# Peptides against a protein of PDB entry 3MAZ: the designs that were tried, part 11

Target 1, 99 residues: chain A of PDB entry 3MAZ
Amino acid sequence: VLNPMPACFYTVSRKEATEMLQKNPSLGNMILRPGSDSRNYSITIRQEIDIPRIKHYKVMSVGQNYTIELEKPVTLPNLFSVIDYFVKETRGNLRPFIC
Target 2, 99 residues: chain A of PDB entry 3MAZ as posed
Amino acid sequence: VLNPMPACFYTVSRKEATEMLQKNPSLGNMILRPGSDSRNYSITIRQEIDIPRIKHYKVMSVGQNYTIELEKPVTLPNLFSVIDYFVKETRGNLRPFIA

## One batch from the design tools (peptide; aimed at target 1 N93)

Design b2_p14_5_s4 (made by RFdiffusion4, then SolubleMPNN; from b2_p14_5, 6 letters changed)
Fold by OpenDDE base, seed 4:
Structure b2_p14_5_s4 (fold): chain B 99 residues (1-99), chain A 14 residues (1-14)
Amino acid sequence: as target 1 above (99 residues)
Amino acid sequence: QAEELLELAEKLRE
């Protein structure tokens, strides 16, 4: 049965997401969570290229699509595509947190 | 917050 939300989606706060990623880095380094407003989301990542760094990205619902708020915004058709973008664009450096 | 992902992506592609 198809899940309507990506597997790395959790109804957690920014703080909780950060803690999840820090406690179990082997499970992944990217979490999708609810944004402050309805229909908007946020992506929290924990990079360890040099030192551990937590960063957040806004994923805004725009019409029937979603726009990742970057210097050069990226618009995608659904949240699954958003996750896919983060994974592919970083060549696998980012992996959805699955527990 | 919304730091640039593109910078990371570019570094990883090099």
Scores: peptide ipSAE 0.101, ipTM 0.722, DockQ to the pose 0.129
OpenDDE base, seeds 1, 2, 3, 5: peptide ipSAE 0.076, 0.096, 0.061, 0.097; ipTM 0.692, 0.720, 0.681, 0.719

Design b2_p14_6 (made by RFdiffusion4)
Pose (drawn by RFdiffusion4):
Structure b2_p14_6 (pose): chain A 99 residues (1-99), chain P 14 residues (1-14)
Amino acid sequence: as target 2 above (99 residues)
Amino acid sequence: ELDELRHFYDQPSH
């Protein structure tokens, strides 16, 4: 079976992820990346609801699950599920960045 | 629905 990282996962820095989203909005507005200084992960998004904004979220590895660090944290079993949550919670406003 | 979306994007960014 294939069990790769999500399609929007790139081994890029916070800065590189920001630049990728600004340069190619047509390709999506969400990137998953390695978490700086941890084995965890970060999500970087660019949303244009009111004005363009770049936001970053922490996704922590906890046991065999991942916890999205939100006001009310959400725990899911894998990274595909985390991307699904971001898409669902934003009602489709967030789309994975497919380079 | 728009207010819920804005609320989501008000989460702190690190």

Design b2_p14_6_s1 (made by RFdiffusion4, then SolubleMPNN; from b2_p14_6, 6 letters changed)
Fold by OpenDDE base, seed 2:
Structure b2_p14_6_s1 (fold): chain B 99 residues (1-99), chain A 14 residues (1-14)
Amino acid sequence: as target 1 above (99 residues)
Amino acid sequence: DLEELRKFFEQPSP
């Protein structure tokens, strides 16, 4: 069976995602979740560098691709690539939350 | 890479 969604995708709210990451940091620090609009998503990440920080990013469907809304938008072909981007961008520091 | 991570977290989002 092929799962069309990344392993760190959960049908949770922003608040729930935050709580999940805070409660079990050893399971990962990145969650993909539904956005408020159809076909759109959000990424929630948590990390403790100097202080605990949580950030949320919109992942918008644009045609057949997805655009991560950053200062410099990044467009990727699928959600797996979106997750991969966050992982690679941080050289593995960000890891998908696997519960 | 902590440096890249810091930069990433500092990126603004809508």
Scores: peptide ipSAE 0.380, ipTM 0.843, DockQ to the pose 0.604
OpenDDE base, seeds 1, 3, 4, 5: peptide ipSAE 0.107, 0.370, 0.043, 0.131; ipTM 0.674, 0.839, 0.663, 0.688

Design b2_p14_6_s2 (made by RFdiffusion4, then SolubleMPNN; from b2_p14_6, 6 letters changed)
Fold by OpenDDE base, seed 1:
Structure b2_p14_6_s2 (fold): chain B 99 residues (1-99), chain A 14 residues (1-14)
Amino acid sequence: as target 1 above (99 residues)
Amino acid sequence: MLEELRKFFSQPSP
């Protein structure tokens, strides 16, 4: 049984994700996309406090969970939790890109 | 924790 993906998931490349965020910043600033491997993903975020900045984070599938690759890795049970974590950690600064 | 994220979204204060 396959569960639905987060609303901000798009089957796009790193470049396309960046373009989407730059073109319509009012729709959100965070996109979940396929990673280099079939079961891995990447999060692309855009921030424009002083100047536009783009960053990418790897979300690795580990067993039944997902681990965000950071200096201090964070493991969560599903992709919805991953998105929620990014939103909460930034106190709402990050918002899922909803097209 | 995502300390890297917090730093990314922080900006210098006057």
Scores: peptide ipSAE 0.215, ipTM 0.738, DockQ to the pose 0.098
OpenDDE base, seeds 2, 3, 4, 5: peptide ipSAE 0.190, 0.201, 0.209, 0.191; ipTM 0.727, 0.731, 0.734, 0.726

Design b2_p14_6_s3 (made by RFdiffusion4, then SolubleMPNN; from b2_p14_6, 7 letters changed)
Fold by OpenDDE base, seed 4:
Parts: sequence; structure tokens; C-alpha cells
Structure b2_p14_6_s3 (fold): chain B 99 residues (1-99), chain A 14 residues (1-14)
Amino acid sequence: as target 1 above (99 residues)
Amino acid sequence: EREELLKFFSQPSP
């Protein structure tokens, strides 16, 4: 049993996450999903500024924290903070996908 | 606003 997870967490594959975001863009554009490793995760985001774009970012479990694999890595205390980071950094453009 | 999005969409996707 998993501990409390962000609302946009779904046990889906990269492909499924992409399809979810494409099918219902009004429900949000960001999904947190399991990574290939048991303690790691991935963030899938979608945006249609000019053309539909999909990006996937690794969220690595490091000790008791999580590091978002970006050009300049960002380490946060929990997955909720990871989601919050994406929301705040984009001034709300990225929103957690809520079914 | 678009600038903030570029932070995630312009860089490589690991």
C-alpha cells in the first residue's frame, strides 16, 4: 500500500500518461507516474502553446528527498513539493491532471 | 508566462 500521493499520481505507463493528457486536456496537463525503478518516478507534461508538446522528466529518490532531473537539478522534500514546483514555476500553466 | 514554460519545454527531456 502506498502512502498518500499527489492527486495527479497514476500507476500508468509513459504511453498511457501521454494518451490521458491528450484525450482530456481540460482536466490538467501534468501527471506523476511510476518510474522504471521502484523508488523513482516520472513527470509527464503536455502543453499546446504553438503545437502539442510532451515532455517527460525523471524524479529520482535521493535519500529522503526527490530530485527533478533538469538542466539544473532541483531537490525537494516530497512528491507534493515536486508537483507544487512545476505549478509555481509556470505560474499555474501546468496543472495536475485530475480525473 | 511563456518564458516560464520554456524552462521545461526547451531543455532536454531526460
Scores: peptide ipSAE 0.400, ipTM 0.822, DockQ to the pose 0.756
OpenDDE base, seeds 1, 2, 3, 5: peptide ipSAE 0.342, 0.365, 0.308, 0.367; ipTM 0.778, 0.790, 0.776, 0.789

Design b2_p14_6_s4 (made by RFdiffusion4, then SolubleMPNN; from b2_p14_6, 6 letters changed)
Fold by OpenDDE base, seed 1:
Structure b2_p14_6_s4 (fold): chain B 99 residues (1-99), chain A 14 residues (1-14)
Amino acid sequence: as target 1 above (99 residues)
Amino acid sequence: DLEELRKFFSQPSP
């Protein structure tokens, strides 16, 4: 069974994701995209507080869960929780890109 | 408070 994907998921490359965020920053600053294989993903985030910054993080499928590859890895039950994590941890500074 | 945001952006982006 394939469940729906988060609204900020787009089948785009790292480059395309970066361009999307740069072109329309008012629509959000976080994109979820396909990773190296069908079950892995990547998060691309952008912030322009002092200077424009772009970061990418791997979201690895591990069993029934997903692990965000950070210095201190975070494991969550689904992709919706992954998006929620970024939003909550930054107190809303990071927002899903809604085109 | 941008502390948590900075934590993300301070980490490597492979």
Scores: peptide ipSAE 0.398, ipTM 0.837, DockQ to the pose 0.793
OpenDDE base, seeds 2, 3, 4, 5: peptide ipSAE 0.183, 0.371, 0.383, 0.365; ipTM 0.721, 0.826, 0.831, 0.832

Design b2_p14_7 (made by RFdiffusion4)
Pose (drawn by RFdiffusion4):
Structure b2_p14_7 (pose): chain A 99 residues (1-99), chain P 14 residues (1-14)
Amino acid sequence: as target 2 above (99 residues)
Amino acid sequence: SSMERFYAEPDHDT
């Protein structure tokens, strides 16, 4: 079976992820990347609801699950599920960045 | 809405 990282996962820095989203909005507005100074992950998004805004979220590895660090944290079993949550919670406004 | 609540989350320093 294939069990790769999500399609929007790139081994890029916070800065590189920000630049990728600005340069190619047509390709999506969400990137999953390695968490700086941890084995965890970060999600960088560019949303244009009111004005363009770059936001970053922490996704923590906890046991065999991942916890999205939100006001009310959400725990899911894998990274595909985390991407699904981001899309669902934003009602489809967030789309994975497919380079 | 859920979208508005989502985008109201604080930005994280990562």

Design b2_p14_7_s1 (made by RFdiffusion4, then SolubleMPNN; from b2_p14_7, 6 letters changed)
Fold by OpenDDE base, seed 1:
Structure b2_p14_7_s1 (fold): chain B 99 residues (1-99), chain A 14 residues (1-14)
Amino acid sequence: as target 1 above (99 residues)
Amino acid sequence: SSLERFLSQPDQDV
């Protein structure tokens, strides 16, 4: 049985996620999507400070937790916490994309 | 700030 996913999760490719964020920036600027393998994920963001910039981050499933691949990796208990981390660390600059 | 520090992080080819 699959557990609920964050509202900003979409089964889209890297390219599709980029296009979604660029087309409708008013709906949010952060998407969670499937990663390169079955249990990993990727975060795609569209930063809007100075100039728009797209970035992607790897979220690895490690045991029962998830690790965000940053210079200093961050491990969290679930994907909802991963989304919350991105929102809090950017003081609300990043917001989940709600289509 | 946490905002600037985070946004400066290098992204991944994923």
Scores: peptide ipSAE 0.462, ipTM 0.907, DockQ to the pose 0.781
OpenDDE base, seeds 2, 3, 4, 5: peptide ipSAE 0.445, 0.451, 0.447, 0.455; ipTM 0.903, 0.904, 0.904, 0.905

Design b2_p14_7_s2 (made by RFdiffusion4, then SolubleMPNN; from b2_p14_7, 7 letters changed)
Fold by OpenDDE base, seed 1:
Structure b2_p14_7_s2 (fold): chain B 99 residues (1-99), chain A 14 residues (1-14)
Amino acid sequence: as target 1 above (99 residues)
Amino acid sequence: SSLEEFLSQPDQDV
């Protein structure tokens, strides 16, 4: 079965993504959404360590790969790997939002 | 911890 995008991808705005995560935290705390350009994306997370906090990260399409804009940028082969990276790096603290 | 360090990274206005 063809699944071109991760399950936590939604065609929503920055504001809508924030509202989705705040309204239903039990469904997950990470959303992938369209970026400023059609081939770029943004990750919106709602971490719940100490005080819940919303953060947004840029995911740039570079060639046939994707680069997460972190202090030390990380380049991965596809968007599924991008989601996996956030999950693994946070030891499961971040989970894809499944609505 | 690596977890806290990762989550503390600055985000972007995107």
Scores: peptide ipSAE 0.458, ipTM 0.901, DockQ to the pose 0.765
OpenDDE base, seeds 2, 3, 4, 5: peptide ipSAE 0.444, 0.451, 0.438, 0.454; ipTM 0.897, 0.898, 0.897, 0.900

Design b2_p14_7_s3 (made by RFdiffusion4, then SolubleMPNN; from b2_p14_7, 6 letters changed)
Fold by OpenDDE base, seed 1:
Structure b2_p14_7_s3 (fold): chain B 99 residues (1-99), chain A 14 residues (1-14)
Amino acid sequence: as target 1 above (99 residues)
Amino acid sequence: SSLERFFSQPDQDV
């Protein structure tokens, strides 16, 4: 049985995620998508500080947890917490893309 | 700030 996914999860490619964020910036600026394999994920953001910039981050499934591959990796218990981390760490500058 | 520290993270090819 599959557990619910965050609302900003979409089964899209890197390119498609970029296009979604660029076309509808008012709907949010953060997407969770499938990564390189079935149990890894990627986060795509459209940073809008100064000038818009697309960035991507790896989220590794490690055991029952997830690790965000940052300079100092952050491990969290589920994907909802991963999304929450990005929102809180950027003081709400990042918001889940909800179409 | 946490915001500035986060946005300084490098882009990844993923």
Scores: peptide ipSAE 0.616, ipTM 0.933, DockQ to the pose 0.780
OpenDDE base, seeds 2, 3, 4, 5: peptide ipSAE 0.594, 0.593, 0.604, 0.611; ipTM 0.930, 0.929, 0.931, 0.932

Design b2_p14_7_s4 (made by RFdiffusion4, then SolubleMPNN; from b2_p14_7, 5 letters changed)
Fold by OpenDDE base, seed 1:
Structure b2_p14_7_s4 (fold): chain B 99 residues (1-99), chain A 14 residues (1-14)
Amino acid sequence: as target 1 above (99 residues)
Amino acid sequence: SSLERFLAQPDQDV
């Protein structure tokens, strides 16, 4: 059946997402979560190059697309594409958190 | 590399 949201989407806070990633790093290192309002989202990652580091990125709903707020913003057609972008851009270093 | 450039992106308060 069609899942309307990526598998790594969880209705959790910034702090909860951080704790999830730190507690079970073997399950993945990327979470999609609700943003400041129901129309926007945030990505929380735990990169493990050199030393583990938690970072958060804003994903803005713009029309029917989504824009990842980077130094050079990236606009994609859906949230599945957003997750794919993070995976591909990091050559698989980032993996969706699946529990 | 794309990996290094991406990981260098600034953290956001979101």
Scores: peptide ipSAE 0.487, ipTM 0.911, DockQ to the pose 0.795
OpenDDE base, seeds 2, 3, 4, 5: peptide ipSAE 0.462, 0.472, 0.475, 0.485; ipTM 0.906, 0.908, 0.909, 0.910

Design b2_p14_8 (made by RFdiffusion4)
Pose (drawn by RFdiffusion4):
Structure b2_p14_8 (pose): chain A 99 residues (1-99), chain P 14 residues (1-14)
Amino acid sequence: as target 2 above (99 residues)
Amino acid sequence: IYFDQQQERDSLLS
């Protein structure tokens, strides 16, 4: 079976992820990346609801699950599930960045 | 899936 990282996962820095989303909005507006200074992860999004805004979210590895650090944290079993949550919670506004 | 992704993560960062 194939169990890769999500399609929007790139081994890029916070800066590089920000640049990728600005340069190619047509390819999506969400990137999963390694968390700086941790074995955890970060999501970087570029939303254009009111004005373009870059936002970063922490996704923590906790046991065999991941916890999205939100006001009310959400815990899911794998990273595909985390991407699904971001898409669902934003009602489809967020789309994975497919380079 | 969790352990496969952890292995793949270490492979990409090597």

Design b2_p14_8_s1 (made by RFdiffusion4, then SolubleMPNN; from b2_p14_8, 11 letters changed)
Fold by OpenDDE base, seed 1:
Structure b2_p14_8_s1 (fold): chain B 99 residues (1-99), chain A 14 residues (1-14)
Amino acid sequence: as target 1 above (99 residues)
Amino acid sequence: MHEAEEAQMEALLS
């Protein structure tokens, strides 16, 4: 069974994701994209707190779950939960990029 | 293949 991907998932490179976020910041500031390995992903964010800052996070497939590579890793059951975590943890500062 | 990312040590809120 293949479930639908989150709305902010795009089959783009790190560079393309950065350019998308920079070009249209009003559409959101978070993109999910393919990682280096087949079943892994990456999150690219662009936060504008003091100055614009781009950051990239690894989202690693671990069994049937996904682990966000942070100082203290967070494991979640699916990619929708991963996106939800980024939104909630930042109190809405991060929003999925919807084009 | 896509570029690998460095693991982020910072929290999402700072």
Scores: peptide ipSAE 0.077, ipTM 0.702, DockQ to the pose 0.034
OpenDDE base, seeds 2, 3, 4, 5: peptide ipSAE 0.054, 0.060, 0.061, 0.063; ipTM 0.681, 0.680, 0.681, 0.681

Design b2_p14_8_s2 (made by RFdiffusion4, then SolubleMPNN; from b2_p14_8, 9 letters changed)
Fold by OpenDDE base, seed 1:
Structure b2_p14_8_s2 (fold): chain B 99 residues (1-99), chain A 14 residues (1-14)
Amino acid sequence: as target 1 above (99 residues)
Amino acid sequence: THEAQEKQMDELLS
């Protein structure tokens, strides 16, 4: 079976991703989506600690790798590793949105 | 490092 993209990848817009996360928070709080007509991607997350907060991160395609745009950029070999990074770095706070 | 991890986590969750 070929699984080229992470389970939390959806071909949706920034707005649609936000709505998905808001409607079903129990299914996860992180979505990977296409960048604006490019080979790049974006990560949308929804936190609900004090109040609902939506944040977006750029995942830039660089050669055969991907770089997460952060104060201190992180480069990883594939999109699966990108998702894993968000999960591990936040000690499980962020979870991929499934369904 | 632990410090770097805490900083990255803060950027993601704060």
Scores: peptide ipSAE 0.452, ipTM 0.881, DockQ to the pose 0.026
OpenDDE base, seeds 2, 3, 4, 5: peptide ipSAE 0.442, 0.436, 0.445, 0.435; ipTM 0.877, 0.874, 0.878, 0.876

Design b2_p14_8_s3 (made by RFdiffusion4, then SolubleMPNN; from b2_p14_8, 10 letters changed)
Fold by OpenDDE base, seed 2:
Parts: structure tokens; sequence; C-alpha cells
Structure b2_p14_8_s3 (fold): chain B 99 residues (1-99), chain A 14 residues (1-14)
């Protein structure tokens, strides 16, 4: 049904994603998951710079592209680019969760 | 690094 998805994509809820990241932080700190009920997605990250912090970002499907809901939105051509953006923008701080 | 890009970095790492 689904086209190839990034390795860190999991059909999990917000809660489950959080638990996954907390349980195995060595496997990565970023998960891509389904949105509420449309062709949208969400990114869940677990930063541990000072203390563990969970943050969620909306990735909205807009036409044939995807827009990351940030203060200044970023539009990318596909979900792989979305993941790449998070990795590169954070200079490697964020890494896809590979189970 | 462009200021706009730096702001994005701060948002993601904050």
Amino acid sequence: as target 1 above (99 residues)
Amino acid sequence: VHEAQERQLEELLS
C-alpha cells in the first residue's frame, strides 16, 4: 500500500514513539510516524542535551511536497528529504531510529 | 551559516 518509506518510519502512536525512543536511545532519537487521519506525518524526537526532552513536529503533505511545520516552514520534495533535513540541520545531533 | 538556517537549528535543538 505504501511506497518505500524512510527507515525511521513506524506505524506507531505519539505515545508509542516516545516509549521506543526512551527504551533504546542508542538506536537513534528520531521517529517518523503517521499523522492523525490524513496523508500527513509527525516527527518525534528525543533530545538529551541537558535532560530528556520529547518534541513533535508536523509534516504536512502539500501537493506533491511536504512541509515541516516550523517557525519558518520548510518544504521538501519527499519524506526522505525531510529526514535528511533534520539530520543535516542539526549537524548529526538527530539520527533516525533504526530498530 | 545563514541567520535563517541558524534559527532553524536553534528551534530543533532547543
Scores: peptide ipSAE 0.459, ipTM 0.864, DockQ to the pose 0.026
OpenDDE base, seeds 1, 3, 4, 5: peptide ipSAE 0.085, 0.054, 0.074, 0.055; ipTM 0.704, 0.686, 0.696, 0.693

Design b2_p14_8_s4 (made by RFdiffusion4, then SolubleMPNN; from b2_p14_8, 7 letters changed)
Fold by OpenDDE base, seed 1:
Structure b2_p14_8_s4 (fold): chain B 99 residues (1-99), chain A 14 residues (1-14)
Amino acid sequence: as target 1 above (99 residues)
Amino acid sequence: MYEAQQQQTELLLS
């Protein structure tokens, strides 16, 4: 059985994700997309704290969990938890892009 | 380029 993906997951490239976020900032500022291989992913965000900034994060599949590539790595049980982490950690500044 | 450094003003506001 194939489990559903987070609503902000799109099969797009880094460039396409950036364009999506820039064109419709009111729809959210965080996208989950395919990474270097079928089991890895990347998060692309567009924050406007001081000025608009695009940033990318690696989300590596490790066993049955996922690790967000950060100076202090964070491991979570599924991709939904990964999205939740970004939302909670930024106190809602980051919101899933829903088109 | 991928970000690896956590920022308190962005990702780590706690």
Scores: peptide ipSAE 0.073, ipTM 0.727, DockQ to the pose 0.027
OpenDDE base, seeds 2, 3, 4, 5: peptide ipSAE 0.073, 0.060, 0.050, 0.047; ipTM 0.726, 0.720, 0.717, 0.711

## One batch from the design tools (peptide; aimed at target 1 Q47 K58 E69 L70)

Design b2_p15_1 (made by RFdiffusion4)
Pose (drawn by RFdiffusion4):
Structure b2_p15_1 (pose): chain A 99 residues (1-99), chain P 15 residues (1-15)
Amino acid sequence: as target 2 above (99 residues)
Amino acid sequence: SSEDDFYDKTLDVPE
């Protein structure tokens, strides 16, 4: 079976992720990346609801699951599920960045 | 840490 990283995962920095989203909005507005200084992950998003805004979110590895650090944290079993949650919670506003 | 200043706890949702 294939079990890769999500399609919007790129081994890029916070700065590189920000630049990728600005340069190619047509390709999506969400990137998953390695978490700086941890074995965890970060999500970087560019939303244009009111004005363009770059936001970053921590996704922590906890046991065999991942916890999205939100006001009310959400725990899911894998990274595909985390991407699904971001899309669902934003009602489809967030789309994975497919380079 | 200072790096934490770049992280958010709330997702924005359009109406």

Design b2_p15_1_s1 (made by RFdiffusion4, then SolubleMPNN; from b2_p15_1, 6 letters changed)
Fold by OpenDDE base, seed 3:
Structure b2_p15_1_s1 (fold): chain B 99 residues (1-99), chain A 15 residues (1-15)
Amino acid sequence: as target 1 above (99 residues)
Amino acid sequence: SSLDALYEKTLEVPK
């Protein structure tokens, strides 16, 4: 049985994620996607604070937890918490892309 | 490595 993934998870490439966010910005601005390694992930965002900017973040699987690769790394227990962190830390500026 | 330049290391928060 496969455990549920966050609603903004899509099995897409970096390029595809970028296109999704650009085409439908009203649906959200954050996508979780598979990383280069099987148990790692990447997050693609499209923030429009001053101008629209596409950015990517690395989420590494570490044991049974996940670490967001930031200047000061943040380790969380699951991918749902990872998404919540991005939403909370940006004060709601980032919202999961719901297609 | 240099591929790290493809990823951001900070979150931008609206002022």
Scores: peptide ipSAE 0.552, ipTM 0.853, DockQ to the pose 0.768
OpenDDE base, seeds 1, 2, 4, 5: peptide ipSAE 0.541, 0.052, 0.519, 0.055; ipTM 0.845, 0.720, 0.838, 0.695

Design b2_p15_1_s2 (made by RFdiffusion4, then SolubleMPNN; from b2_p15_1, 7 letters changed)
Fold by OpenDDE base, seed 5:
Structure b2_p15_1_s2 (fold): chain B 99 residues (1-99), chain A 15 residues (1-15)
Amino acid sequence: as target 1 above (99 residues)
Amino acid sequence: SALDAFYEKKLEVPK
């Protein structure tokens, strides 16, 4: 049985994700996408604080958890928690892209 | 803002 994925997960490339976020910023500014490896993912964000900034993060599958590759890594139990982390850490500035 | 700077720090990608 395959567990559901976060609503902001799309099978898109880095380039496509960037374009999606730029094209429809009102729909959200965070996308989860397949990573370079099998069980890894990437997150693309388009945060508008002073100017639009595109950033990409690696979300690495480690055992049964996921680690967001940050200067100070954060490990969480599932992808939903990963998305939640980005939302909460930015006090809602980041929102999952819902197409 | 200071809060924004905090976000930048917390979500800083590896060097």
Scores: peptide ipSAE 0.408, ipTM 0.863, DockQ to the pose 0.117
OpenDDE base, seeds 1, 2, 3, 4: peptide ipSAE 0.332, 0.404, 0.405, 0.404; ipTM 0.849, 0.863, 0.863, 0.860

Design b2_p15_1_s3 (made by RFdiffusion4, then SolubleMPNN; from b2_p15_1, 8 letters changed)
Fold by OpenDDE base, seed 1:
Structure b2_p15_1_s3 (fold): chain B 99 residues (1-99), chain A 15 residues (1-15)
Amino acid sequence: as target 1 above (99 residues)
Amino acid sequence: SELDKLYEKKLEVPK
C-alpha cells in the first residue's frame, strides 16, 4: 500500500536497524526507517573510521518535502533525494543497505 | 556540512 520507497527503507526499530548494519556491513551502512509517526523518518548509519560508530538522523516531513535535522537543516523534495544527499555529501562513504 | 565532516574524519591520520 506504500508508495515507492528507497531500497534502503525497512520497517524496523532503531535497535533492529543497528543490528542489521552491524551484522552485515558489506551490504551497506545506511538504513532509512519509520519515525515516531506515520510521516516522519529516521536514518541510521554505521561508520568505521577509528571505531564503529552508530549515528541517527531525523528526517521530518514538512509539507510535501523532507528536512534532515542537522546544525544547518537541509530540505529535499523526496526520500530518494534524502538518500542521495547522504551518499553524495560523504562522497560515497555512506551506501544504502541493500538486503 | 556535518555529513561532509564524516568523510573528512575518515581521511584523517590517526594519532
Scores: peptide ipSAE 0.038, ipTM 0.603, DockQ to the pose 0.073
OpenDDE base, seeds 2, 3, 4, 5: peptide ipSAE 0.038, 0.034, 0.037, 0.038; ipTM 0.604, 0.605, 0.603, 0.604

Design b2_p15_1_s4 (made by RFdiffusion4, then SolubleMPNN; from b2_p15_1, 6 letters changed)
Fold by OpenDDE base, seed 4:
Structure b2_p15_1_s4 (fold): chain B 99 residues (1-99), chain A 15 residues (1-15)
Amino acid sequence: as target 1 above (99 residues)
Amino acid sequence: SEEDKLYEKELEVPE
């Protein structure tokens, strides 16, 4: 049985995620997707602060937690917390893509 | 992989 995943999780490639975000910006600007290795994930965003910019982040599974690979790594207990971090840290600028 | 070679290390926050 697969545990619940964040609503913005999609089994898509980096390219597909980019296309999804570009095609429907009004639905959100952040997607969680499978990483190259099992149990790891990547987050693709399309921020439009000044101009639209596609960026990707690495989320590594570490034990029972997840670490967002930032200059100063952030470790959280689950993927829901990871999504929450991105939303909160950007003061709501990033919003999960809901299709 | 080539995909793993391009990742951001910072989050941009609106001013």
Scores: peptide ipSAE 0.534, ipTM 0.862, DockQ to the pose 0.791
OpenDDE base, seeds 1, 2, 3, 5: peptide ipSAE 0.525, 0.521, 0.525, 0.529; ipTM 0.857, 0.857, 0.860, 0.859

Design b2_p15_2 (made by RFdiffusion4)
Pose (drawn by RFdiffusion4):
Structure b2_p15_2 (pose): chain A 99 residues (1-99), chain P 15 residues (1-15)
Amino acid sequence: as target 2 above (99 residues)
Amino acid sequence: NPMDNLDSGHFEESD
């Protein structure tokens, strides 16, 4: 079976992820990347609801699950599920960045 | 707003 990282995962920095989203909005507005100084992960999004805003979110590895660090944390079993949550919670506003 | 539930989870990350 294939079990790769999500399609929007790139081994890029916070800065590189920000630049990728600004340069190619047509390709999506969400990137999953390695978490700086941890074995965890970060999500970087660019949303144009009111004005363009770049936002970053921590996704922590906890046991065999991942916890999205939100006001009310959400725990899911894998990274595909985390991407699904971001898409669902934003009602489809967030789309994975497919380079 | 579809982003309201995510706003409090946002953080500013340094290089």

Design b2_p15_2_s1 (made by RFdiffusion4, then SolubleMPNN; from b2_p15_2, 7 letters changed)
Fold by OpenDDE base, seed 5:
Structure b2_p15_2_s1 (fold): chain B 99 residues (1-99), chain A 15 residues (1-15)
Amino acid sequence: as target 1 above (99 residues)
Amino acid sequence: NPMDSLEGGAIEELE
């Protein structure tokens, strides 16, 4: 059984994700993409609080959960929760890129 | 800043 992925998941490279966010900021500012390993993922964001900034976060698969590599790591049960975390923690500042 | 809770572990690139 193949579980669905978050709507902002795209099989794109870091560069492609950056370009997507830069070209269409109205569609959102957060992309989930494959990481360096098949089990891991990365989050690319384009933040414009002060000036435009591209940031990349690692989302590491740990057992059945996922850990966001932050100063203080956060472990969540699935990728949907990961996206939700980014949205809620930023009070909606981050929005999934939907195209 | 709403991004404060997401500090650390990220690679930053300025535009």
Scores: peptide ipSAE 0.285, ipTM 0.799, DockQ to the pose 0.492
OpenDDE base, seeds 1, 2, 3, 4: peptide ipSAE 0.284, 0.273, 0.282, 0.272; ipTM 0.800, 0.796, 0.798, 0.796

